# Peptides against a protein of PDB entry 2AUS, part 248

Target 1, 323 residues: chain A of PDB entry 2AUS
Amino acid sequence: ADIKREVIVKDDKAETNPKWGFPPDKRPIELHIQYGVINLDKPPGPTSHEVVAWIKRILNLEKAGHGGTLDPKVSGVLPVALERATRVVQALLPAGKEYVALMHLHGDVPEDKIRAVMKEFEGEIIQRPPLRSAVKRRLRTRKVYYIEILEIDGRDVLFRVGVEAGTYIRSLIHHIGLALGVGAHMAELRRTRSGPFKEDETLVTLHDLVDYYHFWKEDGIEEYIRKAIQPMEKAVEHLPKIWIKDSAVAAVAHGANLTVPGIVKLNAGIKKGDLVAIMTLKDELVALGKAMMSTQEMIERSKGIAVDVEKVFMPRDWYPKLW

## One batch from the design tools (peptide; made by RFdiffusion4, then SolubleMPNN)

Design b2_p28_5_s2 (from b2_p28_5, 14 letters changed)
Fold by OpenDDE base, seed 2:
Structure b2_p28_5_s2 (fold): chain B 323 residues (1-323), chain A 28 residues (1-28)
Amino acid sequence: as target 1 above (323 residues)
Amino acid sequence: MSLREQLAARNAELQEKLKEALAKLEAE
């Protein structure tokens, strides 16, 4: 869900030096790529790993990673984080996902019964991971956030579904089919959302990437490849954020934990143990970390470790050492 | 087109675009 998070200002006098850092919209093209995430429309057929390998080849990259596996036959939204941004995918792994699925029923079921039963699958469901999953085959609970039936044509049911990360739509359809008493299978599946990445103007194909890279390298036109790559900060939009003083940025970029005095503003509703994004006042991602305090504790306390820094993204030299 | 047909058409388009992309990458 696009949870609008309230922003609480702790220091309203904090300013940022415009000469320091590289805001997401002001990165040179090479740097933009180094800190980029592609909202890829994955074709059906290839594995997510094959697609990542092709992106690395197309863009001449050493490293890339994807924001959650799509099965070979599944198309749609695959966030691919590039180079120095590769590890930002860890923010996308726990993110909610949306799919459009075609379920084929193995018998005739009245439409009213289909609608009633599918509505009962909204909420907590028990799933068993498929055999080929890297996850141990334990029964686990997953949340279905919503099911929206788009079309019913006899035995074919097209629906939109919002789910918790690691919900298996194939298993959901199997259980719906059992509940309907006739059985069902997944005929088609497309992912339409992965956290902040959705079907929008930022969605690009492998073909687009080939052409756009060519326009940049051969014709000197960077506009297309620049638009095709999102800043890594896009991959953390769904996370609670903490904005820090310029004087704290270099320390965090060196792997120091964020202390309470470094906080300028923060989102409401941070709990101890939450994954949070540490941002500059220019909305640059410095690091991901684990909240060691709630929002309220970060406001009320004058000292202490606010965030245990787990993964630094910002280079150490973008901001001066001011400690 | 039904939403089903639209999904099928998009998947087909993506498969053709993939073939074209791979052909371009092999020609370089």
Scores: peptide ipSAE 0.383, ipTM 0.886, DockQ to the pose 0.906
Fold by OpenDDE base, seed 1:
Structure b2_p28_5_s2 (fold): chain B 323 residues (1-323), chain A 28 residues (1-28)
Amino acid sequence: as target 1 above (323 residues)
Amino acid sequence: MSLREQLAARNAELQEKLKEALAKLEAE
């Protein structure tokens, strides 16, 4: 989210040892890859799983995972988490998405009517999942955050749409077509955003990855492959954060729940049940977990479980055991 | 070039770059 969350400081005297851990900007190239996420421009044609398999082959990786399926015919932003970062994709699954879509109308409709009807689809919509989805085919609500019409050319409508995770753009276009009275289908779709990943200088192709890996392995030039891979911390930028004491890091890295005394600073607006990122004072991702308290409760209380730790990312040896 | 044509051109470019990438991977 482009909105900077307010940071509340609980312990203003907490210091961090510069010798402990590996900040995202100071990781050796091999370690950077092990904790990396690629902002891939997925080509149309292949499945998201085929593309992940190719990335594993190109970069000689054992594990990788994607931050939310794109259909075979859909291009654009596909975050691919690598190796030890693979599990960070769970932070991206619930994240909002943006698309550019081409809708083809099955009849002639005045432009003013197109604009008026499409504006009515901003907000909460009822969707039925497609038959091919792994999701039970039950009616569900989804949020359309915004619709921006970019171009209208006769029966072709190009638009930008921001949506809640798991909104089906094909279904949205079908319902818009029904509301217009002529019917419509999705001609083209590109994803332009997946949470913190967007179309920017970090967007790379499979071809770029082949060339950049070659430059590193054959020519010893690591700069290109380093720039092509984002630190895993990028994949949690949209989450509320809790920063912890150096003395708490090793315990959390061993799978212990975060207790209130370990908190140095935290974002405002955390609710009980929220997915939160547990960070070091050097902005390293330690773990993902479920908030067991609100921000206010974490400030006011002196003890108790603040976060139920679900997924550890940091190795157990980056910080010393101080218990 | 219309925004539609730009989208189509980007998709075509990505498909060509995919073929080139796969050809390089098969030559190794």
Scores: peptide ipSAE 0.378, ipTM 0.883, DockQ to the pose 0.962
Fold by OpenDDE base, seed 5:
Structure b2_p28_5_s2 (fold): chain B 323 residues (1-323), chain A 28 residues (1-28)
Amino acid sequence: as target 1 above (323 residues)
Amino acid sequence: MSLREQLAARNAELQEKLKEALAKLEAE
């Protein structure tokens, strides 16, 4: 998620009309909410679906969705996309996750052996999804990007772990326990990161949302609720981006595929088949789509379909039809 | 506080804040 992507400029003379669209920082509060994502600190106890239902009730919303299920007992970072932004969660589902986990060992193991064995679980691991998972119980490979041991206290091991989406930390801990020869279970789990969303100043509670909505509706104070909701563009920060001409925006907003002439600038390293974000020159999210060309092909070619548009977010009237 | 104790304290705080939030939503 933190890899700075190079930006390649294809058209350095492309300008944008300041009267068109609504940049993420210039949306009226109602529009900001309609295109918002909350970085929620999910409490332990409720399901992710119950928490989304409460957010809809608190903010008087018709629609919302979450960026990846947390088990009832698991706390921490749950991105919740609101109203018109609800489908942006498709960008977050495949994103990497970080957790802090407490593993309890069922026997005594020397600290040096704990450290050595846990290091062997960095990289590719074979997992079988638990019975309660909606995912078919097929063996699958998952990446563990890193394991950082934070504390060892006898049989209790606190660690940070970065993982590929859909890695089961409970299963990882079970396998570590087997490799140690004593067995282990997951005592505590908190998610500290979901793609671009992490534990930072944007992390809010359900209680914060109740108070901040009240301050807006009764006292006319918008600042708190505005700060508590991130623009939907936050949810695509980890994706490769393609920035398009003002003349191409309305066509893409109507569901047309992006063609090569519409591209102003793009990230390096796009491959055919990648999920990409189509942006305006004001950094507004127009659509998500599948890259039909590499970055290099999009630079070298004068024509052709660059992106197969899968999901439009921008309203059709924010930019004029220039065709 | 150990990192374990900090995690436990944060989880406890979130549970109390949830109860307070739900109580406010029922009073409206």
Scores: peptide ipSAE 0.382, ipTM 0.885, DockQ to the pose 0.902
Fold by OpenDDE base, seed 3:
Structure b2_p28_5_s2 (fold): chain B 323 residues (1-323), chain A 28 residues (1-28)
Amino acid sequence: as target 1 above (323 residues)
Amino acid sequence: MSLREQLAARNAELQEKLKEALAKLEAE
């Protein structure tokens, strides 16, 4: 669920200068690309790394990174962060994922039993990472948020599954098959969601990117490539946010920690240790950081370090130094 | 079409679009 986080206002008189910064919807096309994220529909076949390499070739980019690996055979939502936005993938890696999976059973099982057993896999599960995973093969707990059976056709079970980041659907299907007593394997898998990125009008193919880049470079038509690339701020929509004064932006853009006096408004429910997005009053991403205080502490305190700034995105010159 | 058939059709479409995209990139 897009849980609308409550916004608590600390300074209701705080204004922003319209001449400073570049709001996500007002960036020139070159700047929009430099701070962009593509909601790519990854085809089955290539690795996530190969697809990122092709995007870099298509769009003539030096740097890009993906918001969480899809296996070669897996299609669907692959966020690809571009150029100066490349590091925003750190916000997407821990984000929840949704998949549509086709499970093939190795024996006949009554539909009622399939439904009953699959429902028992909602909640916490113990997984062993696959051999090919870059992650150490330690047993770990992962959360399955929901399982929705979409279709049962004999031995083929199509289902939607919402999972914690780094849950292996192949391993889930293997364990479901064991619980059913017949065994099972993953026949097909598509990722339908990665945090704020989902199957919607922003989902584009590599083919779309080729054509849209051509329309821009050869025909001077920016509209298509502009729509195909989301602002980097999209990649942090699922994070708790802290909005800061114009006078605090340049300091944070220089890598200074956010102090309590710089806060204009913030989301409720921030805990110490949470990853948070530091935003301008124009909803521009300044930085990612670790909350050093709760929301309540940030409201009650007059001073102190609110956020330990880990990754700066905003250029140092978008806002003037006002200290 | 069943939801399974829709998934298979989407995957097939993406594979074809990938071939077309790569062919365009090789022709430039």
Scores: peptide ipSAE 0.380, ipTM 0.885, DockQ to the pose 0.932

Design b2_p28_5_s3 (from b2_p28_5, 14 letters changed)
Fold by OpenDDE base, seed 4:
Structure b2_p28_5_s3 (fold): chain B 323 residues (1-323), chain A 28 residues (1-28)
Amino acid sequence: as target 1 above (323 residues)
Amino acid sequence: MTLREQLAARNARLQELLARALAKLEAE
C-alpha cells in the first residue's frame, strides 16, 4: 500500500469538466454511503460474515461485503464495502496484510534463538491452507515481508508481521515452533492492516456505527457517519491507476474496454495481467480491470485495448456520452 | 503493563463494545 508509484503523463493538456461526476470528497451523504467502505475494527467473537450482516442492519443496507475473512477469534482491520461499492473488495482480497500476533511456545527457548529463527521466516514460506478455507488445499508459497518482534516474555512472543494475502499466521507460528524445536501455537491475533486500510483515525467500531447512524437519522447530524465511511476509492489506493479523459469515462462506465487514446496519465510499472483501477481526472473510480498492456506499451502505442474492464462502479450518467 | 496485556485488554474492550452495540440493536 505504501508503494509510491510514479505517474507518467501522456496528455498534459487534458482538462476535466468540474460539473461532471461526483468526486470522493463531494458526494451527498446517501451517495457517499452507496459508494462507501468502512474501516471496521472487527471485534473478536463473531465471524466476518456476521459482522457484515450487522453493518447491513445498523446502516439499513441491502448489500455489503468484506475485504478478506478474519477468523471469529481474530480482531482488527476488516474493510467492509457497502452497496454499489460491494464488489471493490476484489481489490482488497489480494492486498498485503499486517498482523500483531501472540505466539506461545511449548518450551523454554533462549531469546537470541527466538530472534534468529523468526528472522529466517522473512521471505518465501510454504503453506497448506486449513480445512476451513474455501481455497483449494494445495501446498503454496507465500511471502512474509517482515517480522518485527515487539516483546518476548518467557514463552510468549508478541510480534508484528507483514504478509502476502492468504498467508495463515496460525500456520506460520506452527512452523516457527517446529523450527525452535519446542512447538508453538497462536494465542492471540489482531489484523492491523489490510492493504490501504490500517489502524488510524478512520478505524471505527460497530458501536460507533450504531451511534453515528442514530446521530444522522434522529438528529440530522451527518458529519460522524460521513467520517466513519471512506469513499470506495480508498479501497483501490494500493492498485496501479490509469486516469482517463472525460470523453472516455461514459464508455468505460457502459462496460467498454479502455483503449490507449483514452489514457491521460498512468502509474509506472503496470504489467500485463495486473489488476488496475481506471480513474477519472477527479480521482473517481470508474472501473477495475485487467491490464492488457504494460505501462511502456500504453505509452508507446497509439491504439489498442489497454484494460479489459472487469467491474464497473461508476453510474452511466455521471459523465455525458461524447459519442 | 506489557504489550501482551495491552493487546488482551484491547480485545476485551472490543468484546464489550460489541456486546453494547448488539444490546442497543435488540432494544430497537
Scores: peptide ipSAE 0.018, ipTM 0.417, DockQ to the pose 0.911
Fold by OpenDDE base, seed 2:
Structure b2_p28_5_s3 (fold): chain B 323 residues (1-323), chain A 28 residues (1-28)
Amino acid sequence: as target 1 above (323 residues)
Amino acid sequence: MTLREQLAARNARLQELLARALAKLEAE
């Protein structure tokens, strides 16, 4: 998620009209909500679906979706995309996750052995999905990016873990316990990160949302609810980006594929087949799509389909048709 | 209990559990 992506400028003379679109920081409050994502501190107890249903009721919304299920007993970072932004969660599903976990060992193990064995679980691991998973119970590989032991207190091991999407921490802990020879179980789990969403000043509770919505609707104070909702563009910060000309925006907003002449600037390291975010020069999300070219091909070529547009977010009327 | 009261009671108990887990993390 923290990959600094170089920005390559293809057209240094490209300007944007300040009258067109709605930059993430300049949306009226109603429009901000329509294109919003909440960094929710999911409480333990409710399902992620119940929490989404509560947010819809609190904020009087027709549609919302979450950026990856947390089990009922698991707390922490649950991105909830609102209304017109609901489908931006597809960008978060493949995003890396971080957790803090408490593992309880079923026997005494020397601390040096705990540290050594847990370090061996960094990298590719084999997992079996849980019985209740919608995923077929086939063995699959998942990447553990890092394991950081925070505390060891006898049989209790507190650790931070960065993982590939769909890694089951409960299964990881079970396998660590087997490797230690004593067995283990997951005592506690909190998600501290989901792609670009982390534990920071943007993290809000369901209670905060109730109060902030009240302040807006009854007291006319929009500041709190505005701060509690992130722009949908936050949900694509971890993706490679392609910035397009104002003249290309309306076509892409109508579902046309992005062609090479429409590109102003782009991130380095885009590969064919990558999920990319198509942005305006005002950093507005136009669409998500599949890269049909590498970054290098998009620079070198004068024509062709650069991105197969899969999901449009921007309304068709924010930019004029210039084709 | 209203939905608000149910949410508040759940959140309070969870904020306590979370505060205990975070206080263990911050005490390092």
Scores: peptide ipSAE 0.013, ipTM 0.391, DockQ to the pose 0.040
Fold by OpenDDE base, seed 3:
Structure b2_p28_5_s3 (fold): chain B 323 residues (1-323), chain A 28 residues (1-28)
Amino acid sequence: as target 1 above (323 residues)
Amino acid sequence: MTLREQLAARNARLQELLARALAKLEAE
C-alpha cells in the first residue's frame, strides 16, 4: 500500500479555482462527517454490523458501512464509512489486510520446524471458505504476501501475516497445523491493517467516539471529533488516481464518463479494467470507476472514454457546469 | 442512564476486553 505510484502529468498548465469544491482538510465539521471514514479499533465481542449500528447511534447518523467484516472475536482496524461516504467501502473490500494472530498447536513441535513450515505458506494457497461465510463454499486460491513469526512460546505461535482480501486466517492456521502434523487452532486474532488504514494516531475506540461527540455537542469543541474522522479520500489512497480539470468535475459528478481531454495527471500502471479514483486538482474524490484504457492509452489518445464512472461521491453543485 | 451513558459504559467494558486481549498477546 505504501508504494508511491509515479504521477504522469498530461497538462502542466492546468489550474484550479480555489473557490470551487471543499478540499478534505477545509470541510466544515458537519460536511467532514458527511464525507468521513472512521479508523475504528473494533473491540472483541460484537459483530462488525453491531459496531456500525452503535457508531450510527453515537454520531446520530442515517447511514454507515464497514470496509470488510471482522468476526465477533476479532479486534482491530475496521474502517467505517459515514453517510455520503458509505459507498467508499467498495474501494476497501478488495484491499490487502494484515493481521497479528496467536496460533495454538495441539502438540509439541521443534521451533525450527515451525519456522520452516510457516515460511512454505507464503505465496498462493488453496482455501475453502468457512460454513458461516456469506461466500459460496468453493475452493479458491488466495495470496499470502508475507508471514513474520514474532514469538514462539512452546505451543503458542504469535505471527504477523499480510494477505489478499478474503483470506481466512482461521483456515490458514488449520492448514499450518495439518502440515506440522499435530493440528492447530486460532486462539486470538487482531487486524492491524486494512488497505490504507492501520494502527496509527487515527485509530479510535467506540469510547473515544462517545467522548468526542459529547465534547462537540455539549462543549462546542470540534477538534477531537474532527481528528477522529478521516476524510473519505483516505479510503482511496491505495487506488490508482486520475486527476481531472475543473471543467470536467461537474460532468463526472452528474454521472458522465470521464473522457481523455478531462485528464490533467494520472498514476502510471493503470490497466484496462482496474478500479480507479477520479480526483480533483485539490485531491477531492469525485467518483470511483472502471478504467477503459491503460495509462499509456490515456496519454497517447486525444479522445475516448478513459473511465466508466460507477460511483459518484461529490455533490453536483461543488463545481460549476462549464459546458 | 442516557443512551450515551449506556453506550459509554458498554464501550468501557469492551475496551477492558481489548486491553486484556492485547496484554495476553504481549505477555506471550
Scores: peptide ipSAE 0.018, ipTM 0.349, DockQ to the pose 0.077
Fold by OpenDDE base, seed 1:
Structure b2_p28_5_s3 (fold): chain B 323 residues (1-323), chain A 28 residues (1-28)
Amino acid sequence: as target 1 above (323 residues)
Amino acid sequence: MTLREQLAARNARLQELLARALAKLEAE
């Protein structure tokens, strides 16, 4: 999310009609909620599914989904996509995660040795999925992007860790403890980041949501609930984007594949097989799909299927049918 | 108790659990 992807313009003369669609910043509150994602501070104790069920009850919603399970005892950043945005959570499942973890060592280890050994766990690691995971219990590789030791107090090690999606921090800590020769366990864990969602001013509690919904429904004050809900477009900020002509929007919203003539601009570095976000020129999410071409092929070719459209988000009527 | 009051009371207990967990992470 923090790396600005280069934008390549293919059609510099393409204009957009300001009367068509609903840009993220211009949605009425009801429509904003229908296409919303909450950056929830999940409390320790409940399952991620229980928390989603509570949000549905608090906000009187029919549907919601979460951007990647946190264990019951784990707190912190849980993106919860609402109503028509529910399916956007699929963009968050493969996204990198950051955690703050407390590791408790089962013996005394010199600080210099702790620092040296933990640094060796940066990069590719071999993990065995825990028995409770829905994933087949096969050995797999995962990336640890970084480990930052925050504090060492005797046998307690507080650290920040950036990891590939589906890295098990409990298993990482177990292996660190084995490498230190004394053993270790995960005492506490908080998720501080899930792709584009982090600990910032957008992070809200379940209590905040109760209060903000009250202020809207009983006092007529929509400001708090509006700020507590991010547009669904936030959930795709980490993906490569393709921006399309107004004339292509309705076809893609009906489930048609994106063809090369519909492209106005696109991010550099798209590979065949990448998950991409199809956007309007007003930065509205139309659909998610699989890239069938690289960025270079989408520039050089005059025709062909650029994106296999897998999931449509935009309603069919926001843009006129121009075919 | 209304459904809202029940939800608020549940959420308050959950926030207390969060605060205790965070305080533990900051003290260790």
Scores: peptide ipSAE 0.020, ipTM 0.330, DockQ to the pose 0.076; fails the geometry check

